# Peptides against a protein of PDB entry 5B16, part 79

Target 1, 136 residues: chain A of PDB entry 5B16
Amino acid sequence: TPSRINHNERLEFLGDAVVEFLTSVHLYYLFPSLEEGGLATYRTAIVQNQHLAMLAKKLELDRFMLYAHGPDLCRESDLRHAMANCFEALIGAVYLEGSLEEAKQLFGRLLFNDPDLREVWLNYPLHPLQLQEPNT
Target 2, 136 residues: chain A of PDB entry 5B16 as posed
Amino acid sequence: TPSRINHNERLEFLGDAVVEFLTSVHLYYLFPSLEEGGLATYRTAIVQNQHLAMLAKKLELDRFMLYAHGPDLCRESDLRHAMANCFQALIGAVYLEGSLEEAKQLFGRLLFNDPDLREVWLNYPLHPLQLQEPNT

## One batch from the design tools (peptide; made by RFdiffusion4, then SolubleMPNN)

Design b2_p21_2_s1
Fold by OpenDDE base, seed 1:
Structure b2_p21_2_s1 (fold): chain B 136 residues (1-136), chain A 21 residues (1-21)
Amino acid sequence: as target 1 above (136 residues)
Amino acid sequence: SRAEEALEELREKLRELYEKR
């Protein structure tokens, strides 16, 4: 079995892909007329370390990180990076031990504090043109 | 930041979608 460190890194790898995938899928369906560049802009904003670290803070991962690794994370940028990685690992774990749906729900709840926006994000209606076309 | 601006714009677009539902 891999070490805890290796396992965490593997989870980060998986979580990174899950976050990227979920973000991409939601944006794709939410904005059927938005060009690739626009989609990429939103995706980048959502998945960048600064934002993921903010989401991690909602889960109080900062407290965990400071407790476990405080001396090594004295710089804000280091803490942010570590929190983002930890968040990815968490999402990866949720996907691995649960399901993509569970990861989706957790991620969506964290992305938007506004329940109305959250509802749209999680329960987006398909555009009529998308409904008329076969699933890809 | 540009990222925050993008997120704000995203939220606005989502709000519009919510209102149209």
Scores: peptide ipSAE 0.691, ipTM 0.954, DockQ to the pose 0.888
Fold by OpenDDE base, seed 4:
Structure b2_p21_2_s1 (fold): chain B 136 residues (1-136), chain A 21 residues (1-21)
Amino acid sequence: as target 1 above (136 residues)
Amino acid sequence: SRAEEALEELREKLRELYEKR
């Protein structure tokens, strides 16, 4: 329905910002000596549709999308784009109805299958100078 | 792809951080 579509688009809008923010924050803290170009490269790789669609697949959103919208998603590229959008909407919903921390945890769990890498991503100690940053 | 290469590099850097913790 149009109302559902509008709601999903709004959630996607919010989720896009949350994904971008979380990615930026983690990269910033994890790599204090990495220049902006490097940070941006990693961020782009993490948040681009191709990657978000892969994360969405871990939640079996592909099956969901094909079930709900199969006739409209005959092309792989269309499905990938839709999955990425749906993933953003999901993150937006988690943030909206839960918290940024819950969104962070979910996103982190999906980003890395390796629990060691996941631990670093989520819990790596902050640099002393980074601890001086304003509370956000 | 360029994105996959970047992600792999990121994972390698995270692994290094993990090992140095």
Scores: peptide ipSAE 0.691, ipTM 0.955, DockQ to the pose 0.883
Fold by OpenDDE base, seed 5:
Structure b2_p21_2_s1 (fold): chain B 136 residues (1-136), chain A 21 residues (1-21)
Amino acid sequence: as target 1 above (136 residues)
Amino acid sequence: SRAEEALEELREKLRELYEKR
């Protein structure tokens, strides 16, 4: 029987993959002319702990973390890391209990405060060349 | 930071895509 912590760690494991996958997919389709290195640069920036922690703050996970783990989170870096992990677990849970689409929508909403950018991120049509590529 | 720069660049690229839609 897994502990609560174990369950969260498993969700984090799943969420990490989901976040990276969603990020990769969107970047791939949005920027068909961007080389792998450029794609990787954006992905790294999006999925790094500091950024995920900022996304987590939008969900007020910082308040939750301070409430639950305050004594252990006196350092900013510790809080950031914990928030990032919590965010991953949350995304993992959304995917697990909901769907990839729901995870996509939530993640996209958090990634961009600007609704115009959010719209592009979530809904930009595939490039004509991408539409013509054979399924492999 | 490098991450901030990348994110800003990403936002700019998305803005361009938005304007071209």
Scores: peptide ipSAE 0.688, ipTM 0.953, DockQ to the pose 0.907
Fold by OpenDDE base, seed 2:
Structure b2_p21_2_s1 (fold): chain B 136 residues (1-136), chain A 21 residues (1-21)
Amino acid sequence: as target 1 above (136 residues)
Amino acid sequence: SRAEEALEELREKLRELYEKR
């Protein structure tokens, strides 16, 4: 059986795709007239390690990482990368054990502190193709 | 940073969408 580390890496793999997908989908439908370059810029900003690490802090993953891996995370960049990975793994786990909708909701709640912005992000009218999206 | 600026711009765009809903 795979180690817990291997399992986390697999969850990270899945979570990376989920985060990327959710981000892409929301941006795509929120801004129908925005060029690909603009969409990509926003996506990059959202999914980059620095930002995901910030989101991870909201879940106190920094404390978790320091507790579990403190000696190996002496560099801020290392901690940031690890936190981002853990965040992805968490999203992956939420998707895996819950649903894409649950992952969407969690991710959206963390993305925006402003409830108005969060509402727009999460509740923008869905395109017909989004309505056909599987829940899991 | 460029990323931070992009996020700020995104928030502004979302705010506009919110106000126009």
Scores: peptide ipSAE 0.690, ipTM 0.954, DockQ to the pose 0.883

Design b2_p21_2_s2
Fold by OpenDDE base, seed 5:
Structure b2_p21_2_s2 (fold): chain B 136 residues (1-136), chain A 21 residues (1-21)
Amino acid sequence: as target 1 above (136 residues)
Amino acid sequence: SEADRALAELEERIRKLYEER
């Protein structure tokens, strides 16, 4: 079995893909007339470290990170990077232990403070085939 | 930042989608 560090890095690897995938899928169907460049712009903004770190703060991961890695996180930029990675690992864990749907729900809840926007993001009509796909 | 502007624009667009529902 891998070490704790290796396990976290593996979860981060998985979570990165999940976040990227969820973001891509939602943007794709939310904006059917938006060109690839526009979709990519929004995706980049959503998945960049600064934004993911902000989402991580909503889960109070900053407190966790400072407790666990305080000496190495004196710079705010270092903290943001670490928080983003930790957030990815968390999403990876949610997907692994739960489902893509659970990861989707968690991610969506964090993306928007406005419940109306959450509803649109989470419940916008998907392709019929997507509705039939397994959660994991 | 550029990312902040993009996110703000995204929220605005999603808001419009909500209003159209």
Scores: peptide ipSAE 0.683, ipTM 0.954, DockQ to the pose 0.910
Fold by OpenDDE base, seed 2:
Structure b2_p21_2_s2 (fold): chain B 136 residues (1-136), chain A 21 residues (1-21)
Amino acid sequence: as target 1 above (136 residues)
Amino acid sequence: SEADRALAELEERIRKLYEER
């Protein structure tokens, strides 16, 4: 049986892929005429530690991190990195125990506070994830 | 930051998509 830490690292590994995949797919369909470089720029901005940490903060994961690992997180960069990893692990867990659709919805809800933007991100144009779900 | 600018631009582009619906 793997340790709790090992399990979290594995979830992070999975979540990293899910976050990148969801981001890539949404960008791909939202901007059919945008070149690869532009898509990559937006993806990088969305999935970088700083941004994921901000999303994690919306879930108050910072409080969790400080509670569990406070003494080891003396730098803001360390906290951001840890929060980003924790966020990825969370998404990985949602995907693993739920579905890709659930991960998509959670991620989308956090990406945009504006419900109009959120709706576009999630639903416009018609998204393959709305039609095809993996067997998880 | 550059990332913040990219995110702002992204939101603006999505806003335009919303308005064009």
Scores: peptide ipSAE 0.683, ipTM 0.953, DockQ to the pose 0.895
Fold by OpenDDE base, seed 4:
Structure b2_p21_2_s2 (fold): chain B 136 residues (1-136), chain A 21 residues (1-21)
Amino acid sequence: as target 1 above (136 residues)
Amino acid sequence: SEADRALAELEERIRKLYEER
């Protein structure tokens, strides 16, 4: 239905901003001496559709998309874009219904399979959100 | 791809941060 599609698009809009914000903040604090161009390069790589689709696959969103929209997603590129958008909508929903911290944790957990890298991404240096909402 | 190379480089840089902590 048009209304449901519009709702998803709105969530994608919000999620896109959240993903970009979180990525930007973490990169900014992790690499205080890295120039803007370098920061932008890493951000682009993290938030581009191909990468977000890979993150979405970790959540098995590909199975969901094929189930719900299989006939319309017969091309790999179409599926990739749809998964990326769905991932953004998911992050948007987590932020909207939960918190920025929850979105941060989910995103960070998916970004790195290596727990050491994940720990650094989330905690080193100390993230401003941790000061405001320390984990219990 | 360029993005894959960037991500690999990023992970290496983060790993260095971990080791230096």
Scores: peptide ipSAE 0.682, ipTM 0.953, DockQ to the pose 0.889
Fold by OpenDDE base, seed 1:
Structure b2_p21_2_s2 (fold): chain B 136 residues (1-136), chain A 21 residues (1-21)
Amino acid sequence: as target 1 above (136 residues)
Amino acid sequence: SEADRALAELEERIRKLYEER
């Protein structure tokens, strides 16, 4: 059995992939006419450490980090990096223990504070349906 | 930052989608 530290790193690895996948899928379906470069730009913005750290803060992971690892997180950049990693591990754990759908829902809830935007992000029609409705 | 601008633009685009539904 791997150590707790190794387990966290493995969860981060998994979570990173899940976050990127979910982001990619949603962007792909939401913006069928957007070129790859544009999709990549939005994806990068969503999955970068500073943004993930912000999402982590909504879960009060900063409080947890300072409590558990305060001495190792003297710099803001260090805290941000750690929070981002912790967030990835969390998403990885949700996927592992639950499902991709559960990870999707959690991630979507955190991405947007505006419930209207959240609804669109989570439930907007798939690309094929959009092709059938060019005026939408 | 560039990332912040991208996120803001993304939200605006999603808002447009919301309004069009």
Scores: peptide ipSAE 0.684, ipTM 0.953, DockQ to the pose 0.908

Design b2_p21_2_s3
Fold by OpenDDE base, seed 5:
Parts: C-alpha cells; structure tokens; sequence
Structure b2_p21_2_s3 (fold): chain B 136 residues (1-136), chain A 21 residues (1-21)
C-alpha cells in the first residue's frame, strides 16, 4: 500500500499533466493565429507555481497548509510552492476520481473570476470534450 | 511581473473574444 506521501506526489504528477494539457488545449483553440511562442508564454503564466498558488488560495488551501504544515512553511515562498503542489494534487485527484471534464470545469472556474471570461475560456470555441460528450 | 502582465493580456484577449460572440 502506497504511503500517503507517495499518493500525494503521484496525484501531483498527474495533476501537473492535466493542468498543462487543459491549458494547452484551451489556448490552442482560442487563439488559432497565435504563434507557438505566444502560446507557450501564456501557458507558462497560467501553470507556473505562483499562479497555481493563487488559484489554491481561492480554494482556501492556504489555511489547510498552514494547519497541516505550518512549522515547515515559515516563508511565503515555501507556502506558495506547497500550495501549488497541493493544487496540482487536487486537480489530479479530481481527474482521477471524477473526469477530465470535471477537472476542466474546476480549473476554468478558478482561472477567471469574471463569468464572461470564464464562459469564453470554457465554451468558446467549443471544447473538444464538449464535442465528444455524447460519446463519453 | 512578466507573468502577471501575460495574464492581464490574456484576459484582454479573452474579453475581445467575448465581445465578438
């Protein structure tokens, strides 16, 4: 039986891939005229630890992290890194136990506070998962 | 930061997409 730590690290590994994949797919479809370098720039900005930590804060993971690991997180940078990892693990868990669609929805909701931007990100253009929904 | 600027620009681009709908 894997340890809890190993399980979390595995989920983080999976979540990292899911976040990167979803981000890549959405950017690719949203901006068909954007060059690869531009796509990569936006992807980097979205998936970097600092940003993921901010998303994690929206889920109040900071409170959880401080409660569970406070003594080890004396520095804000350490907290951000831990929060980003925790966020990835969460996304990984959502994907694993739920679906890619659920991960997409959660991630999209967190990416943009503005409902209009959120709608565009998730639905315009039509996401491949939405296209395949009837078959899945 | 560079990342913050990129995210801001991204939001602007997405906003334009919304307006074009």
Amino acid sequence: as target 1 above (136 residues)
Amino acid sequence: SAAEEALAKLEELIRKKYEER
Scores: peptide ipSAE 0.663, ipTM 0.949, DockQ to the pose 0.892
Fold by OpenDDE base, seed 2:
Structure b2_p21_2_s3 (fold): chain B 136 residues (1-136), chain A 21 residues (1-21)
Amino acid sequence: as target 1 above (136 residues)
Amino acid sequence: SAAEEALAKLEELIRKKYEER
């Protein structure tokens, strides 16, 4: 069996793809008239390490990282990078153990502090994953 | 930064979507 470190890195690998995919899908559907360059710009901004680290902080992953790896994360840049990676691993784990929908919900909840923006991001237009779920 | 500006613009665009619903 792989070490915990290897497992985490594998989850990060998966999570990176999930975050990229979800971001791409939402941008694509929300802005049908936006050119590729604009879509790419917004995607890059969303998935860059600095932003993901910010999202990670909302989950208090910074406290976790300092607890687990404090001596190795004396530099802010190192912590930020580690937090971003950890966030990706978390999303990967949520997808793996749960579903893409769960990953989408978690990610969307963290992306915006404003619930109105969350609503648009997640629901307008209705996400294909939501269309696949029973109408409840 | 450019990324921060992009995020701000994105939120503006999403806000407009919200207002249009």
Scores: peptide ipSAE 0.664, ipTM 0.949, DockQ to the pose 0.897
Fold by OpenDDE base, seed 1:
Parts: structure tokens; C-alpha cells; sequence
Structure b2_p21_2_s3 (fold): chain B 136 residues (1-136), chain A 21 residues (1-21)
């Protein structure tokens, strides 16, 4: 329905900002000596459609997209773009219905399959978006 | 690709952070 499509586009708009914000904040605190150009390079790599589509695939959004919009997504590039948009909408929804913390946790869990890297991304170093265990 | 290389480098840098904690 038109209203649901419009709502999804609005969620995508919000999710895009959330993904960019979370990425920026984590990079900023993780790499205090990295210049702006380097920070921007890593951010671009993280938030580009190709990467977000890979994250979306971990949630099996490709199956969802093919089921719901298969005829419109015959090209791989079209599917990738749609998956990235859907992923942004999902993050937007998590933020809207939950919290920034929940969006951060979901995004961080998907960014890294390695739990050690995930731990660093989410918990090290200390910054305003997180509360760490005193003993860690 | 350049983006894939950036992601690989990022993981390497984060790995170093993990080892230094």
C-alpha cells in the first residue's frame, strides 16, 4: 500500500542517519589519532550499499526481498540497493520503537562475526554511548 | 575493491585494540 511504502521510506531516512551517526561515533573514539580523511574512508566503507547489503543478508533480507519484490529485483545491483535500503529502514525502526542503544547493539553484532572485534567495537574505548562493566 | 581493503584494514586495527586492552 502507498502509506506503508511511504512509511518505509521515512524509516530508511531515519535509519540512514542512525547508521552514519553510530559509525562516526565509534570510529572517532576508537581512533583518536586518525585524521578526518581516514575516518571518512572507513565510514564510507561501512555504510556503502554493498556492505549494508551484506549485513542485510545475515538477517536473510534477501529471501524477504525476493519473496516480496522478486520481479523488480532481477539485477544483482538492484537487489543490493534494495537490501541496503531495507536494512536502513530496519535500523530506523529499531531506533524508533526501541532505542539508540538497541540500534547500536544490533548494528555492532552484525558488523563483526568475530566476537573479539565486536567487543572492541561496542565496548572499547569508553565513550558516551555505552556503560561498561567496572572490572573490564 | 578499495572498500573491501578498508574494511580489512579496519578489522586489523580493531584487532590491535583488542590485543592491547
Amino acid sequence: as target 1 above (136 residues)
Amino acid sequence: SAAEEALAKLEELIRKKYEER
Scores: peptide ipSAE 0.667, ipTM 0.949, DockQ to the pose 0.902
Fold by OpenDDE base, seed 4:
Structure b2_p21_2_s3 (fold): chain B 136 residues (1-136), chain A 21 residues (1-21)
Amino acid sequence: as target 1 above (136 residues)
Amino acid sequence: SAAEEALAKLEELIRKKYEER
């Protein structure tokens, strides 16, 4: 229905901002000596559709998308785009119904399979993401 | 791709942070 479509698009809108925010904050604090250009490069790499679609695949969203929209997603590029959007909507929903911390944890778990890298990512920074987290 | 290379470099940088802790 149109209402469902609009709702998903709104969640995607929110999720896009959350993903970009989390990415920005973590990069900012992890690499205090990295110039803006470098920060932007890594952020772009993390949040671009190709990468988000890869993260979505870890959640098996591709299977869901093919089940629900198979005829409309016959091209790989279409599927990738849809998966990225769906991933953003998911993050948006987690933030909306849960918290920024929950969104951070989910996103971090998907970003890195290596637990050592994941730990570093999730622990930087502590103040903005834990002590100064806004109420949701 | 450029994005894949950036992600690889990022993981390397994060690995260094891990080793330095």
Scores: peptide ipSAE 0.659, ipTM 0.949, DockQ to the pose 0.838

Design b2_p21_2_s4
Fold by OpenDDE base, seed 4:
Structure b2_p21_2_s4 (fold): chain B 136 residues (1-136), chain A 21 residues (1-21)
Amino acid sequence: as target 1 above (136 residues)
Amino acid sequence: SRAEQALAELEARVRALYEQR
C-alpha cells in the first residue's frame, strides 16, 4: 500500500543518516591524523549501495526481496539498490524502535566478520549515549 | 574498484590498530 511504501521510505531516510553518522564518528575517532579526504573515501566505500547490499546479503535480505518483489527485481542492479534501501530501512527501524547503540552493534557486526577488527571498530570511540547511560 | 581498495585498506588500518593496542 502507499502508506507502507511511504513508511519504508521514511525509515530508509532515517537509516541512511544513522549509517552515515555511525560511519563518520567511528572513522573520525579511529583515525585522528587522517585528513578529510581520506575519511570521506572510507565513508563512501562503506555506505555505497554495493557495500550495503553486501551487508544486507549477510542477513539474507536478498531472499526476502526476491520473495516479496521478485518480479520487479529482474536486474542485479535493481536488486542491489533495493537491498541497500532495505538495509537502510532496517537500521532506521533498529534506531527508531531500539537505540543508537543497538544500531551501532548491528552495523559493526556486519561490517567486520573478523572479531578482532569488530572489537576495535565497536569499542572505539564511546558514543555520548554510552557515556550518559553506562549501564544500558 | 576504488571502493573495494578503500575497504581493504580500512581493514588493514583497523588491523594495525588492533595489533598496536
Scores: peptide ipSAE 0.691, ipTM 0.955, DockQ to the pose 0.867
Fold by OpenDDE base, seed 5:
Structure b2_p21_2_s4 (fold): chain B 136 residues (1-136), chain A 21 residues (1-21)
Amino acid sequence: as target 1 above (136 residues)
Amino acid sequence: SRAEQALAELEARVRALYEQR
């Protein structure tokens, strides 16, 4: 049986891919005229550790992290990095135990505080097969 | 920061899409 640490790292690995995938797909469809460089710029901004840490804070993961790993997180930068990793692991877990749709919904809710913007982000036309969760 | 600027721009663009729907 894998250790808890290994499990979390594996979830982070998965979550990183899910976040990047969702981000890429949504940007692709939202901005059909935007060049690759522009898409990449937005993706980078969305998925970078600092931003993911902000999203994690919305879930109050900072309180959890300080409780569980306080001694190792004496610097804000360390906390931010840990929060980003934890957020990825969470998204990975949501995808694994739930669905890509659930991960999409959670991520979208966190990306924008404005419900109108959430609606645009979440409901912009996407290819159905891209939202299909793998069977294996 | 560059990232913050990009995020702000993204939000503005998404807002524009909302207004144009």
Scores: peptide ipSAE 0.692, ipTM 0.955, DockQ to the pose 0.898
Fold by OpenDDE base, seed 1:
Structure b2_p21_2_s4 (fold): chain B 136 residues (1-136), chain A 21 residues (1-21)
Amino acid sequence: as target 1 above (136 residues)
Amino acid sequence: SRAEQALAELEARVRALYEQR
């Protein structure tokens, strides 16, 4: 339906900002000596359609997309783009209905398969507010 | 690709942080 399409596009808009924000914040704190160009390079790699589509595949969004929109997604590039958009919409929805923290946790869990790397990404270094309330 | 190389480098740098903690 048109209303659902519009809602999805709005969620993509929100999710795009959330993904970029979370990526930027974590890169900034994890690598305090890295110049802007290096930070931007990593951010670009993380948020580009190819990578977001890969993250979406971990949630089996490819099966969902092919089921719902198969005829329109026969090209690999089209499927990748659609999956990336769907992933953005999902993150946007998690932020909207939940919180930035929930979006951060979901995104971090998908970014790294290795739990050790995931821990570093999500928790190192800790924000001052997190230090004040470490058990929240 | 350059993006894939960047992601691999990122992972290596994050791993280094883990090992240094």
Scores: peptide ipSAE 0.693, ipTM 0.955, DockQ to the pose 0.907
Fold by OpenDDE base, seed 3:
Structure b2_p21_2_s4 (fold): chain B 136 residues (1-136), chain A 21 residues (1-21)
Amino acid sequence: as target 1 above (136 residues)
Amino acid sequence: SRAEQALAELEARVRALYEQR
């Protein structure tokens, strides 16, 4: 049986791919005329550790991390990296235990504080699955 | 930073899409 640490690392591996995929898909559909270089620039910025750590902080994961791993996270850079990994593991868990749609919704809610921008990110333009299954 | 600039530009572009709906 894998250890808890092994399980978390596996979730991070999965979550990293899910975050990358969701980001890529949304950027692709939102900006149909944007060249690959521009798409890649936005994706890199979104999935960068510093940004993912900010998203994790919105879920107050920093309090959890400091409680559980405080002595090992004395540097800000260490905390940021750990927060990003924790966020990836969370997204991986949501995908694994729930669905890609649930991961998409959670990620979108965190990307923008403005609900109007969240709606655009998630729903404009509509993805093929949304056109087929509007309640999904 | 470059990443911060990209994120700000992204938000501006998403806002533009919202206004154009």
Scores: peptide ipSAE 0.694, ipTM 0.955, DockQ to the pose 0.909

Design b2_p21_3_s1 (from b2_p21_3, 9 letters changed)
Fold by OpenDDE base, seed 4:
Structure b2_p21_3_s1 (fold): chain B 136 residues (1-136), chain A 21 residues (1-21)
Amino acid sequence: as target 1 above (136 residues)
Amino acid sequence: KEEERRRLLEKIRELLDKLAA
């Protein structure tokens, strides 16, 4: 059986893809008039380590990280990177053991504290022009 | 209401702009 570290790395790999995918899809549908450059800019901003670490902090993963890995996290950048990785692993686990919907809901709840903004993010209507696009 | 949705979308975009800054 793989080590816990190996398992977490695999979950991070999966979670990174899930976060990227969810972010891309929601941005695409919410902003149908936004050009690719703008979409890419927002996606980068959402999935960057600094932001994912902030989301991880909402789950109190910082307390866990300091308790379990304090000596290895001497720099702020190291802590952010570790927090982001941990967050990705969590999302990966939620997707793996649950569903994409569950991952979406969790991610959405963390992205926006305002419930009205969260509702718009999570439950968007399909744009008529987007309905005309072929499946990829 | 569509106007309310538009307002909310604008707020989302403002937050995203802050993240991207």
Scores: peptide ipSAE 0.680, ipTM 0.947, DockQ to the pose 0.894
Fold by OpenDDE base, seed 1:
Structure b2_p21_3_s1 (fold): chain B 136 residues (1-136), chain A 21 residues (1-21)
Amino acid sequence: as target 1 above (136 residues)
Amino acid sequence: KEEERRRLLEKIRELLDKLAA
């Protein structure tokens, strides 16, 4: 079996794709009037390391990182980068062990603290054949 | 970069608010 480090890197790879995909799909359907440039800009805002690190902090991954890897994370930028990667690995693991839906739910729950916004984000129709939800 | 991120996310929030209303 792969080493733990290699496994984490593989999970990061997978998680990065999942986060990117989920963000892209939701932006695409939530904002039908937004041009490609805007979609890309907002996606970047959502998936950039700094933001993912903030999401990771909600899961207290900062405490984990400092505990497990503190000596290697002397700079704030290093910590943010590591936290973002760890978050991606987590999402990758959730997808791998569970499903895309479970990854979607976790990601959406973290993206918005406002329950109304969370509801819109998570339940907005993501395919033309899906039933439209009221006021979404 | 932080301020830019904040403004972008706020705009997304505003758009989502409109959808929720």
Scores: peptide ipSAE 0.239, ipTM 0.781, DockQ to the pose 0.082
Fold by OpenDDE base, seed 2:
Structure b2_p21_3_s1 (fold): chain B 136 residues (1-136), chain A 21 residues (1-21)
Amino acid sequence: as target 1 above (136 residues)
Amino acid sequence: KEEERRRLLEKIRELLDKLAA
């Protein structure tokens, strides 16, 4: 049986892909007129460590990190990186043990505090242009 | 309803712009 550390790293690997995928899909549908460069810019902004760490803080993962690894996380950047990784591992676990939909819902709830914005992010109809050319 | 959705999309765009800055 692999160590818990190895297991967490594997979950992080999976979660990284899930976060990247979900972000990409939502951006693609929400902004049908945005060029690839713009989509990539927003994706990077959403999945960057500092932002994921902010999302992790909403789940109080910072307290978890300090409890479990306090002495080793003396630098703010180290804590941020660890929190981001832990967040990815959490998303990976939610996907693995639950579903992509559950991961989507959790991620969406954390991304937006405003429920109206969250609703738009999570539940988007196809854009008229996408309806005209769904395979574009 | 569509107008409201457009307004909300713009707000999302603004938030993303801030993240990307």
Scores: peptide ipSAE 0.674, ipTM 0.947, DockQ to the pose 0.900
Fold by OpenDDE base, seed 5:
Structure b2_p21_3_s1 (fold): chain B 136 residues (1-136), chain A 21 residues (1-21)
Amino acid sequence: as target 1 above (136 residues)
Amino acid sequence: KEEERRRLLEKIRELLDKLAA
């Protein structure tokens, strides 16, 4: 039986993949004219530790982290890194215990405070060229 | 409706640009 730490690291591993995948899929469909380099740039920006830490703060994980690891998180950078990892583990857990859809919904809600932007991100109509892609 | 969607997409791009900066 893995330790608590090991379990969290495994969830983080899974969550990292889920976040990466969801981000990739949404960017791909939302921006059909954006080249691979641009897609990769935006993906990196979205999944970078600093951004994930900000998302984690929306879930008040900062309070949790300070409670659990306060003595080791005196530096802001340390807290940010820990929060990002914790966020990945959380997404991993949501996917594992729930579904990819639930992970997608949670991630989308956190990505955008504006409900209109959130709606576009979560519910993207396929571009006509994307619909024709299978025929190419 | 489509025009509004395009506007919203542009706003998303702006936010992503900020993140990527």
Scores: peptide ipSAE 0.675, ipTM 0.946, DockQ to the pose 0.894

